# Peptides against a protein of PDB entry 3KDP, part 228

Target 1, 230 residues: chain A of PDB entry 3KDP
Amino acid sequence: PFLIFIIANIPLPLGTVTILCIDLGTDMVPAISLAYEQAESDIMKRQPRNPKTDKLVNEQLISMAYGQIGMIQALGGFFTYFVILAENGFLPIHLLGLRVNWDDRWINDVEDSYGQQWTYEQRKIVEFTCHTPFFVTIVVVQWADLVICKTRRNSVFQQGMKNKILIFGLFEETALAAFLSYCPGMGVALRMYPLKPTWWFCAFPYSLLIFVYDEVRKLIIRRRPGGWVE

## One batch from the design tools (peptide; made by RFdiffusion4, then SolubleMPNN)

Design b2_p29_6_s1 (from b2_p29_6, 25 letters changed)
Fold by OpenDDE base, seed 5:
Structure b2_p29_6_s1 (fold): chain B 230 residues (1-230), chain A 29 residues (1-29)
Amino acid sequence: as target 1 above (230 residues)
Amino acid sequence: DLKKKLEELLKLAEELLKELLKKLLEELE
């Protein structure tokens, strides 16, 4: 999000507070849950391999998988961001390069895509309105991410949801997202304005995409052990 | 206070990245 913000010079889609909430609130429990995750059913059936080479390969594979998931998460967040801004009169193409004028408190006549002028305060309200749904989008996408992280090769349907810590993580991050989205005063305290319940569903296609992507990846790995997709 | 400091750091990071990108573009020309 930060890189796109800089490169495209668009209004900030994700605030510092939301970044902190992701790092401290939503990512910590999942990270802990992974430490207690059950071994894959097929690991115990494998013969000993070269620990040095296999470790390196595994690290590369994990890095690639998380990188791809991260890209899908970002796409989901930006999709929600662009939809909200479009509903407020700012089409995606109009946002390119707009940041300079957007962040200037002395410019109170920034025009949207339809010629409506927006004051600095009005623009900031819209910007902060995007922070919450961007965060919620990440949380919804993380549902799929957490589920798929249980296994590297096996399908989630095969291993099931046995890790209670992981399940707790799903509820915790959802509860945190709901709290930040609907608790009074969050707009003032955290610059996270209330989210329409409909926006929770905006991320579902991307969550599903991650889930399908990982299942397909795992299927390929099972059919072609040692392939480039691992 | 922490929020303000983080915002300042973010702005600084933005400026540094812009400068880096500018240099990169200059090298590509």
Scores: peptide ipSAE 0.000, ipTM 0.196, DockQ to the pose 0.013
Fold by OpenDDE base, seed 2:
Structure b2_p29_6_s1 (fold): chain B 230 residues (1-230), chain A 29 residues (1-29)
Amino acid sequence: as target 1 above (230 residues)
Amino acid sequence: DLKKKLEELLKLAEELLKELLKKLLEELE
């Protein structure tokens, strides 16, 4: 998220403290749970032909899976960010290069895509309004991604929810998201304004799409083992 | 060995999360 912020020079979609909360609270525990489940499933199903190469392959696969999940999460967060800003009059194209003027406290006439002028305070309210939904979207997408990535080849319906660590991770990240979103003072401390309950559902269509995509992908892998889709 | 390392990392993650939450609570008080 921070790299896109720098490259696109857009208003900050997520605060530094919230990034730390994501890294420590929402990304790390689920990633470890996924790595644990993959290690158990791979160790149980594959007799190590070559322990050194198989270990390296598993570590690389875990790293790639984590990287892909992180990219999908970032895309979901940015989608929510752009939707909120668009609803407030800032179209994505207009946000490109706007950061310099956006963050300048002395500029109180920043125009949106429709010619409406925004004061510094109004801009910061909109910015901070994006932080919480961005975070929550990442958590909701993580629900889907964690469930999807539980198995490489089997359908979620076939494998089921057997990993207790994964389930614990889902509850933990959800509890953290609820705490950061609704605890009094988070708006001041973390620049995360309270989230309308309806925004929890904003990521659900996206999560559904990735579920469908992954089920189709897994179906293709099952039909054509070793194909380019794997 | 990998399982043990992952469990250790999980414990570390939980500890870091607890510390973060504690700091957040302290900032709210």
Scores: peptide ipSAE 0.006, ipTM 0.238, DockQ to the pose 0.018
Fold by OpenDDE base, seed 3:
Structure b2_p29_6_s1 (fold): chain B 230 residues (1-230), chain A 29 residues (1-29)
Amino acid sequence: as target 1 above (230 residues)
Amino acid sequence: DLKKKLEELLKLAEELLKELLKKLLEELE
């Protein structure tokens, strides 16, 4: 999210502390769980692993977990961010380059896309209103992404959901999201205002799409080993 | 400028964390 923030000079969609909560609170346990996943059936047919040379968690799996997931999460979060700002009168095009005026406490007449003037306090409220849904969207997307990262080629249904650490990670990140969204004082501490329950479901279609896409991709890989889709 | 620097530092920290997690995963194999 910071890359787009810096490049586009848009209002900050997610606070720095909240990002740290994602990295430390939601990503660590799920990531560690991947080490305890059962190897794919095709990997199990290989020669015995040498821990010094051969790795189950190879560069491809790590790149998928820390590269692809991050990009997908960011896309989902930014989608939610732009929807909320648009609902409050700020269309995406008008947000470009707005950061300087947005963060200036002495400018109290920033205009939205419809000519409505926003005080510093008002626009900070809407900014902080975006933080919680952005975070929750990341968590919801992460549910699907974490599950699909269990395997490279096999379907999730073939590999199974027997890793208790992974399951724990899913519940932990969800509990953290709920805590940050609804616990008193989080609006002040983390600039995360309470979220309407309906926003939890906004990312579900996106998560489902990713899940279906990945299952189809894996199916193609199984049927056409060495193809361009791999 | 300070905000930008902080954001860059945070990005660096994230990259380092990912690298540490990578190493941790390798050790847990």
Scores: peptide ipSAE 0.000, ipTM 0.218, DockQ to the pose 0.024
Fold by OpenDDE base, seed 4:
Structure b2_p29_6_s1 (fold): chain B 230 residues (1-230), chain A 29 residues (1-29)
Amino acid sequence: as target 1 above (230 residues)
Amino acid sequence: DLKKKLEELLKLAEELLKELLKKLLEELE
């Protein structure tokens, strides 16, 4: 999000503190939970291969999976961001290069896509209104990510939700998201204005997409062991 | 007043971080 902000010169979709909350608050516990996750049943049944090569391959596969999921998460966040801005009159194309004028407090007549003029204060309200939904979107998508990361081959339905730490992580990140979204003062402290409850559901299609994608991937792996998808 | 000060501090922090990241990206290019 921050990289896109810099590259595209769009209004900041996610505040720095919020990014830190994602990194430290929402990702740390899940990462720990994955470390304590029981080995997948099929992995445990596999004959030991070259441990050095297998570790490297596994790390590569994990990194690729996280990379892909991370991209989907980012897309989900940006989708939410663009939807909110569009609802406020700023179409995605119009946002490109707008940052300079957007952040200039001396310009109080920044036009949206429909010719409406926005004061600096109004623009900042809209910007901060985007921060919370972006964050929440990431959290909701992370639910799916956490669930699917338990296994590489087995379906979630087969493996089940056995890791209590993982479950705790899901609740923790959700609670954190709720706290940051609705606690008074977060608009000032974290640049996160209160979120309408309906926006929690905006990420669900992406969560579902990730889930379906992973299940399909796993299905392919099960049907074609040793394939390129593994 | 405190809220305004905090907001200003946060803005400053964000700006500094943006600049730092921008420089970092420029160095990586």
Scores: peptide ipSAE 0.000, ipTM 0.185, DockQ to the pose 0.016

Design b2_p29_6_s2 (from b2_p29_6, 27 letters changed)
Fold by OpenDDE base, seed 3:
Structure b2_p29_6_s2 (fold): chain B 230 residues (1-230), chain A 29 residues (1-29)
Amino acid sequence: as target 1 above (230 residues)
Amino acid sequence: DEEKKREELLKKIQELLKKLLEEFLEALE
């Protein structure tokens, strides 16, 4: 998100403090939970790997898979961002290159796509209105990511949800998201304004997309062990 | 001041996170 902010020169879609909340608050506990996940039933049945050739290939494939999941997460966040701005009169095409004028407190007549003038204060309200839904979108998509990361080859339906620590991690992540979204004063402290409950559902298609993607990937791996999708 | 209020709220968030982590650790034991 921050890279797109710089490259496209658009208004900031996700605040730095919010990013820190994701990294420290939503990722750490789930990551610890994954360390206690049960081994896949077929791990011990695998033939020994060639440590020189298979290690590098596997690291690249894993990196690519997680990179693709990260791209889907980013797309979900940006979708939410563009929808909110469009509802407030700023179409995506109009946002390109707008950051300089957007962040200038002395310019109080920035026009939206319909010719309406926006003061600095009004623009900042809209910007901060985007932060919470963007964050929540990332959290909801991370639910799917956490669930699929528990296994590499086996389907989630085969491995099951036996890890209570993982379930706790999902609960903690959701509770944190709710706290940051609805606790009084978070708009002042973190520039995260409260969101409408409907925004929680905007991320569900992307979560589903991740699940489908991963299940298909795992299915291919099971059918073609050692393939390029592993 | 707004800045003081912001710092206070951040401290509350940190305290809440600490509590959650403690509960998590207790659940692991």
Scores: peptide ipSAE 0.013, ipTM 0.331, DockQ to the pose 0.029
Fold by OpenDDE base, seed 1:
Structure b2_p29_6_s2 (fold): chain B 230 residues (1-230), chain A 29 residues (1-29)
Amino acid sequence: as target 1 above (230 residues)
Amino acid sequence: DEEKKREELLKKIQELLKKLLEEFLEALE
């Protein structure tokens, strides 16, 4: 998200406080939940054929998978960002290169895509309005990530959601998101303004996409053992 | 002052989450 912000020179989609909330609040509990999750029985039972090469390949594959999932998460967040800004009159094309004028306190006549002028204060409100939905989008997408990370080869449908720690992690992540989104004073304290409950559903298509993607990936691995996806 | 308040709030949230997690882990044990 931050790289796209720099490259596209768009208004900041995710504030520093929001990033800290993600890193310290959202990622920590899920990571702990995954650490306590019992390794897939197949991973423990199969002796590595070649410990050096197989370990390296597995580490690369895991890294690639997490990288791809992270990219999908970022896309989901940016989608939410662009939708909110579009609803407020700023189309994605108009946002390109707008950051310089957007962040200038002395420019109070920044025009949206429809010719409406926005004051600095109004622009900052809409910018900060994007932070909460972006955060919530990440949380909702992380639900799918946590579920799919339970298994490397088996379908989620086969293993099920028996891990109580994972369920707790999902609950805590969601509770934190709700707290940050709706608690009075969060707009001032954390620059996270309250969002409409409907925005929680904006991330669901992306969660589903990640889930489908991972299931398809796992299916390919199962059908073609030793392929390029493995 | 506002930034310090934000950091303090984040620390409090983190501490609360840690406590909740610890309590949950203790309950699972």
Scores: peptide ipSAE 0.013, ipTM 0.319, DockQ to the pose 0.029
Fold by OpenDDE base, seed 5:
Structure b2_p29_6_s2 (fold): chain B 230 residues (1-230), chain A 29 residues (1-29)
Amino acid sequence: as target 1 above (230 residues)
Amino acid sequence: DEEKKREELLKKIQELLKKLLEEFLEALE
């Protein structure tokens, strides 16, 4: 998100505090919980592997998969960001290159896509209004991500939701997201303004996309063992 | 007034995160 902010010169979609909340409050606990995930049912059926060569390949493949999932997450976040800005009069095309004027405190007449002028304060409110939805979008998308992380090859339907710690992590990250989104004063404290409940649903298509993507990936792995998508 | 509120909220968040961590650790045991 931050790289896109720099490259596209768009208003900042995700604040530093929000990033910290993702890293510490959302990603860390689930990541730790995965260390305690139940082994896949197929582990006992696997033939002996060379631990040196196969470990490296596996780590690379996992990294690639998570990279792709991360891209989908980012797309979901940006989608929510663009929708909110569009509802406030800033169409995506208009945001390109707008950062310089957007961040200038002395420019109080930045025009939106419809010719409405926005003061610096108004622009910052809109910017900060995007932080919470972006965060929440990431959390919602992570629901699918965390679920799919339970298995490498098996379908979620086959492996099931056996890790109670992971399930706990899902609820905790959601509770944290709700707290950060709706607790009074978060706009002042964290620059995370209250989120309309409807915005939670903006992430659902992307959550579904991740789920479908991973199921398809796993299906391919099961049908073609040793493929590059494993 | 806003700074005070900010500090109070940050403390609450810190406490929440601490509680979350503790609960998580307890769940791991």
Scores: peptide ipSAE 0.007, ipTM 0.295, DockQ to the pose 0.030
Fold by OpenDDE base, seed 2:
Structure b2_p29_6_s2 (fold): chain B 230 residues (1-230), chain A 29 residues (1-29)
Amino acid sequence: as target 1 above (230 residues)
Amino acid sequence: DEEKKREELLKKIQELLKKLLEEFLEALE
């Protein structure tokens, strides 16, 4: 998100402090929970023919898979960001290069896509209104990510939800998201203004996309063991 | 026994992270 912010020179979709809260509060605990999950039976039985090359290939493939999922996650967040800004009169094309004027406290006549002028305070309210749904979108997409990362080859339907720690992690992540989104003072402390409950559902298509992507990936792996998709 | 120890450790980490977050929020006030 921060890289796209710099490259596109758009208003900041998510604050740095909020990013740190995500990394520490939502990503770390689930990652630890996954580390303690029992390995798939087929993974444990698969001895590498060449421990050096097979480990490297496996690490690269895992890194690529996480990278792809991360890209879908980021796209979901940005989609939500652009929808909110568009609803407030700022179309995506108009946001390109707008950051400099957006962040200037002395410019109180920034025009939206419809010619409406926005004061600095109004712009910051809209910006901070985007932070919470962006965060919530990340959490909702992470639900799918955590579920799919439970297994390497087996579908969710085959493996089931056996990891109680993972389920607890999902609950904790959701509770944290609710806390950060609705607790009084979060707008001031984290620049996360309260979110309408309907915005929780904006990320569901992307969660579904990740789920479908992973199921297709796993299906390909099952049909072509040792392929490049693994 | 090992699984229980892991769960306890995870809970402890979660509690520490929550405390850290609370302290951070308090420091921002």
Scores: peptide ipSAE 0.000, ipTM 0.262, DockQ to the pose 0.018

Design b2_p29_6_s3 (from b2_p29_6, 26 letters changed)
Fold by OpenDDE base, seed 5:
Structure b2_p29_6_s3 (fold): chain B 230 residues (1-230), chain A 29 residues (1-29)
Amino acid sequence: as target 1 above (230 residues)
Amino acid sequence: MEEEERKKLLEEIQKLLKELVEELLKALE
């Protein structure tokens, strides 16, 4: 999100505070929960990793995490961001290059796509209104991301949801997201303004897409071991 | 709210989140 903010010169889609809430609040417990996941049923049928030649973090893992899943997550967040700004009169095409004027506190007549002028304060309210839904979108997409990380090759349906710590992590991150989104004072303290409850559903297609994509990937790996998708 | 008050409140929230994480980690042990 921050890279797109710089490259496209758009208003900031995700604030530093929300990033910290993701990293320290919603990501940590789920990530730790994976350490308690049961071994895949075929683990004893696999050859042991050679610690001298086989990297723990390989190009395939980086490609999957950042190149594929991370891009789907980003698309979900930006979709929510663009819809909210469009509802407030700023169409996506109008946002390109707008950052310079948007962030200038001395410019109080920035026009939206319909010719309405916005003060600095009004613009910042709209910007911060985007931060919470973007954050929530990431959390919803993380549900799928966490679930798909349970296994490398087996389907989630084969592995099942037996890890109670992982289930707890899903509820914890959701509860924390709801708390940060709706608790009184969060708008002032963290610049996380409340979102419409319906906005939680905006991320669901992307969460489903991640889940389906990974299940298809794992299916391909099972049918064609040693392929480029592994 | 004053900028300084907001910063203090943010720091307090960050502290509370850190404490929560530590308690959760202990619960996972």
Scores: peptide ipSAE 0.017, ipTM 0.383, DockQ to the pose 0.026; fails the geometry check
Fold by OpenDDE base, seed 3:
Structure b2_p29_6_s3 (fold): chain B 230 residues (1-230), chain A 29 residues (1-29)
Amino acid sequence: as target 1 above (230 residues)
Amino acid sequence: MEEEERKKLLEEIQKLLKELVEELLKALE
């Protein structure tokens, strides 16, 4: 999100504070919960990792985490961001290059796509209105990401949802997201304005996409072991 | 005044988050 903010010179889609809330808040407990996951049924049939040749973080892991899943997550967040700004009169094409004028407190006549002028304060309200839904979108797609990370080859349906700690992690991150979104004072403290409950559902297609994509990937791996998809 | 209130709220949030994490960790033990 921040990279696109710089490259496209658009208004900030996700604040630094909200990023910290993701990294330090919603991600920690779910990540820890994976340490308590049951081993896959075929784990004893796999050779031990060679620490001299096999990197802990390999190109395949990077490709999956950043190149595939991370891109779907980012697309979900940006979709929500663009929809909110469009509803407030700023079409996506109009946002390109707008950052310089958007962030200038002395410019109080920035025009939207319909010729309406926006003060600095009004623009910042709209910007902060985008932060919470973007954050919530990331949390919702993280549900799918956490579930798919349970296994490397087995389907989630084969592995099951027996890890109580992981289930607890899903509830914890959701409760934390709800707290940060709706607790009084969060708008002042974190610049996270409350969102309409309907915005939670905007991320569901992307969460489903991640889940389906990974299940298909795992199915391919099971059918063609040692392929390029593994 | 607004900055001080913001700082106070942030500190309270950090405290609550820490407590939550600690309770969660205890529940996992």
Scores: peptide ipSAE 0.016, ipTM 0.378, DockQ to the pose 0.028; fails the geometry check
Fold by OpenDDE base, seed 1:
Structure b2_p29_6_s3 (fold): chain B 230 residues (1-230), chain A 29 residues (1-29)
Amino acid sequence: as target 1 above (230 residues)
Amino acid sequence: MEEEERKKLLEEIQKLLKELVEELLKALE
């Protein structure tokens, strides 16, 4: 998200505070929960890793984690961001290059896509209004990401949802997201303004996309072991 | 002054990132 913020010179879609809430709040418990996942049913049928040739972190894993799933997550967040800004009068095309003027506290006449002028305070409210939904979007797509990370090859339907710690993690991150979104004072304390319930649904297509994508990937791996998608 | 420096830095980073992306795209062709 930050790279696109810099490259496109758009208003900040995800604040530092929201990043901290993701990394320390919503990611930690789910990540720990994966340590308690049951082994895949076919784990003993796999050849042991060759420590001379097989890296723990290989190009395939990086490509999958960052290049594919991470990209889908980012797209989900940006989609939510653009929807909210569009609802407030700022179309995506108008946001390109706007950051410099957007962040200038002395410019109080920044125009939206419809010619309405926005004060610095109004712009910051809209910006911070985007942070919470972006955060929630990340949490919602992380539901799928966490579930798909349970297995490397087996379908989630084959593995099941027996890991109670993982289930707890899903509830915890969701509860935290709800708390941060709706608790009074979060707008002042964390610059996370309240989330319209409808904005939760902006993430669901991307969560589903991640899930479907991974299930298809796993299906390919099962059919063609040793492929580049593994 | 700090805000101007921040803007300058961000502009420089933006330029470098754009250049990097362009080079990466060329390398992938």
Scores: peptide ipSAE 0.000, ipTM 0.210, DockQ to the pose 0.015
Fold by OpenDDE base, seed 2:
Structure b2_p29_6_s3 (fold): chain B 230 residues (1-230), chain A 29 residues (1-29)
Amino acid sequence: as target 1 above (230 residues)
Amino acid sequence: MEEEERKKLLEEIQKLLKELVEELLKALE
């Protein structure tokens, strides 16, 4: 998200505070919960990993985690961001290159896509209004990400949802997201303004997409072991 | 009034999300 912010020169979609809330808040308990996941049913049928050839972190894992799933997560966040800005009069095409004027406190007549002028304070309110929904979108897509990370090859439906700690993690991150989004004073303390309940649903298609994508990937792996998808 | 409305909204969202997660978990079992 931050790279796109720089490259596209758009208003900041995800604030530093929200990034920290993701990394230190919502991700910790879910990540720990994976340590308590049951082994895949076929794990003992697999050949031992060759430590010389099979790196623990390989290009395939990086491609999957950052290049695929991470990209879908980012797209979900940006979708929510663009929806909110569009609702406030800023169409996506108008945002390109707007950052310089957007962040200039001395420019109080930045025009939206409809010719309405926005003061610096008004623009910052809209920007900060985007941060919380972007954050929440990441949390919602992380539901799917956490669930798919339970297994490498088995379907989630085959593995089941027996890990109580993982379930707790899902609730904890959701509760934390809701708390940070709606608790009085968070707008002042963290610049996380309350979001409309409807904006939570902007993430759901992407969460579903991650889930479906990974299940299809796992299905391909099961049908064609040793393929490039693994 | 605004604080109370925010608390109510928070509670509603938490309830809805809890229900959604529970349904998703059931579907995955």
Scores: peptide ipSAE 0.015, ipTM 0.308, DockQ to the pose 0.102

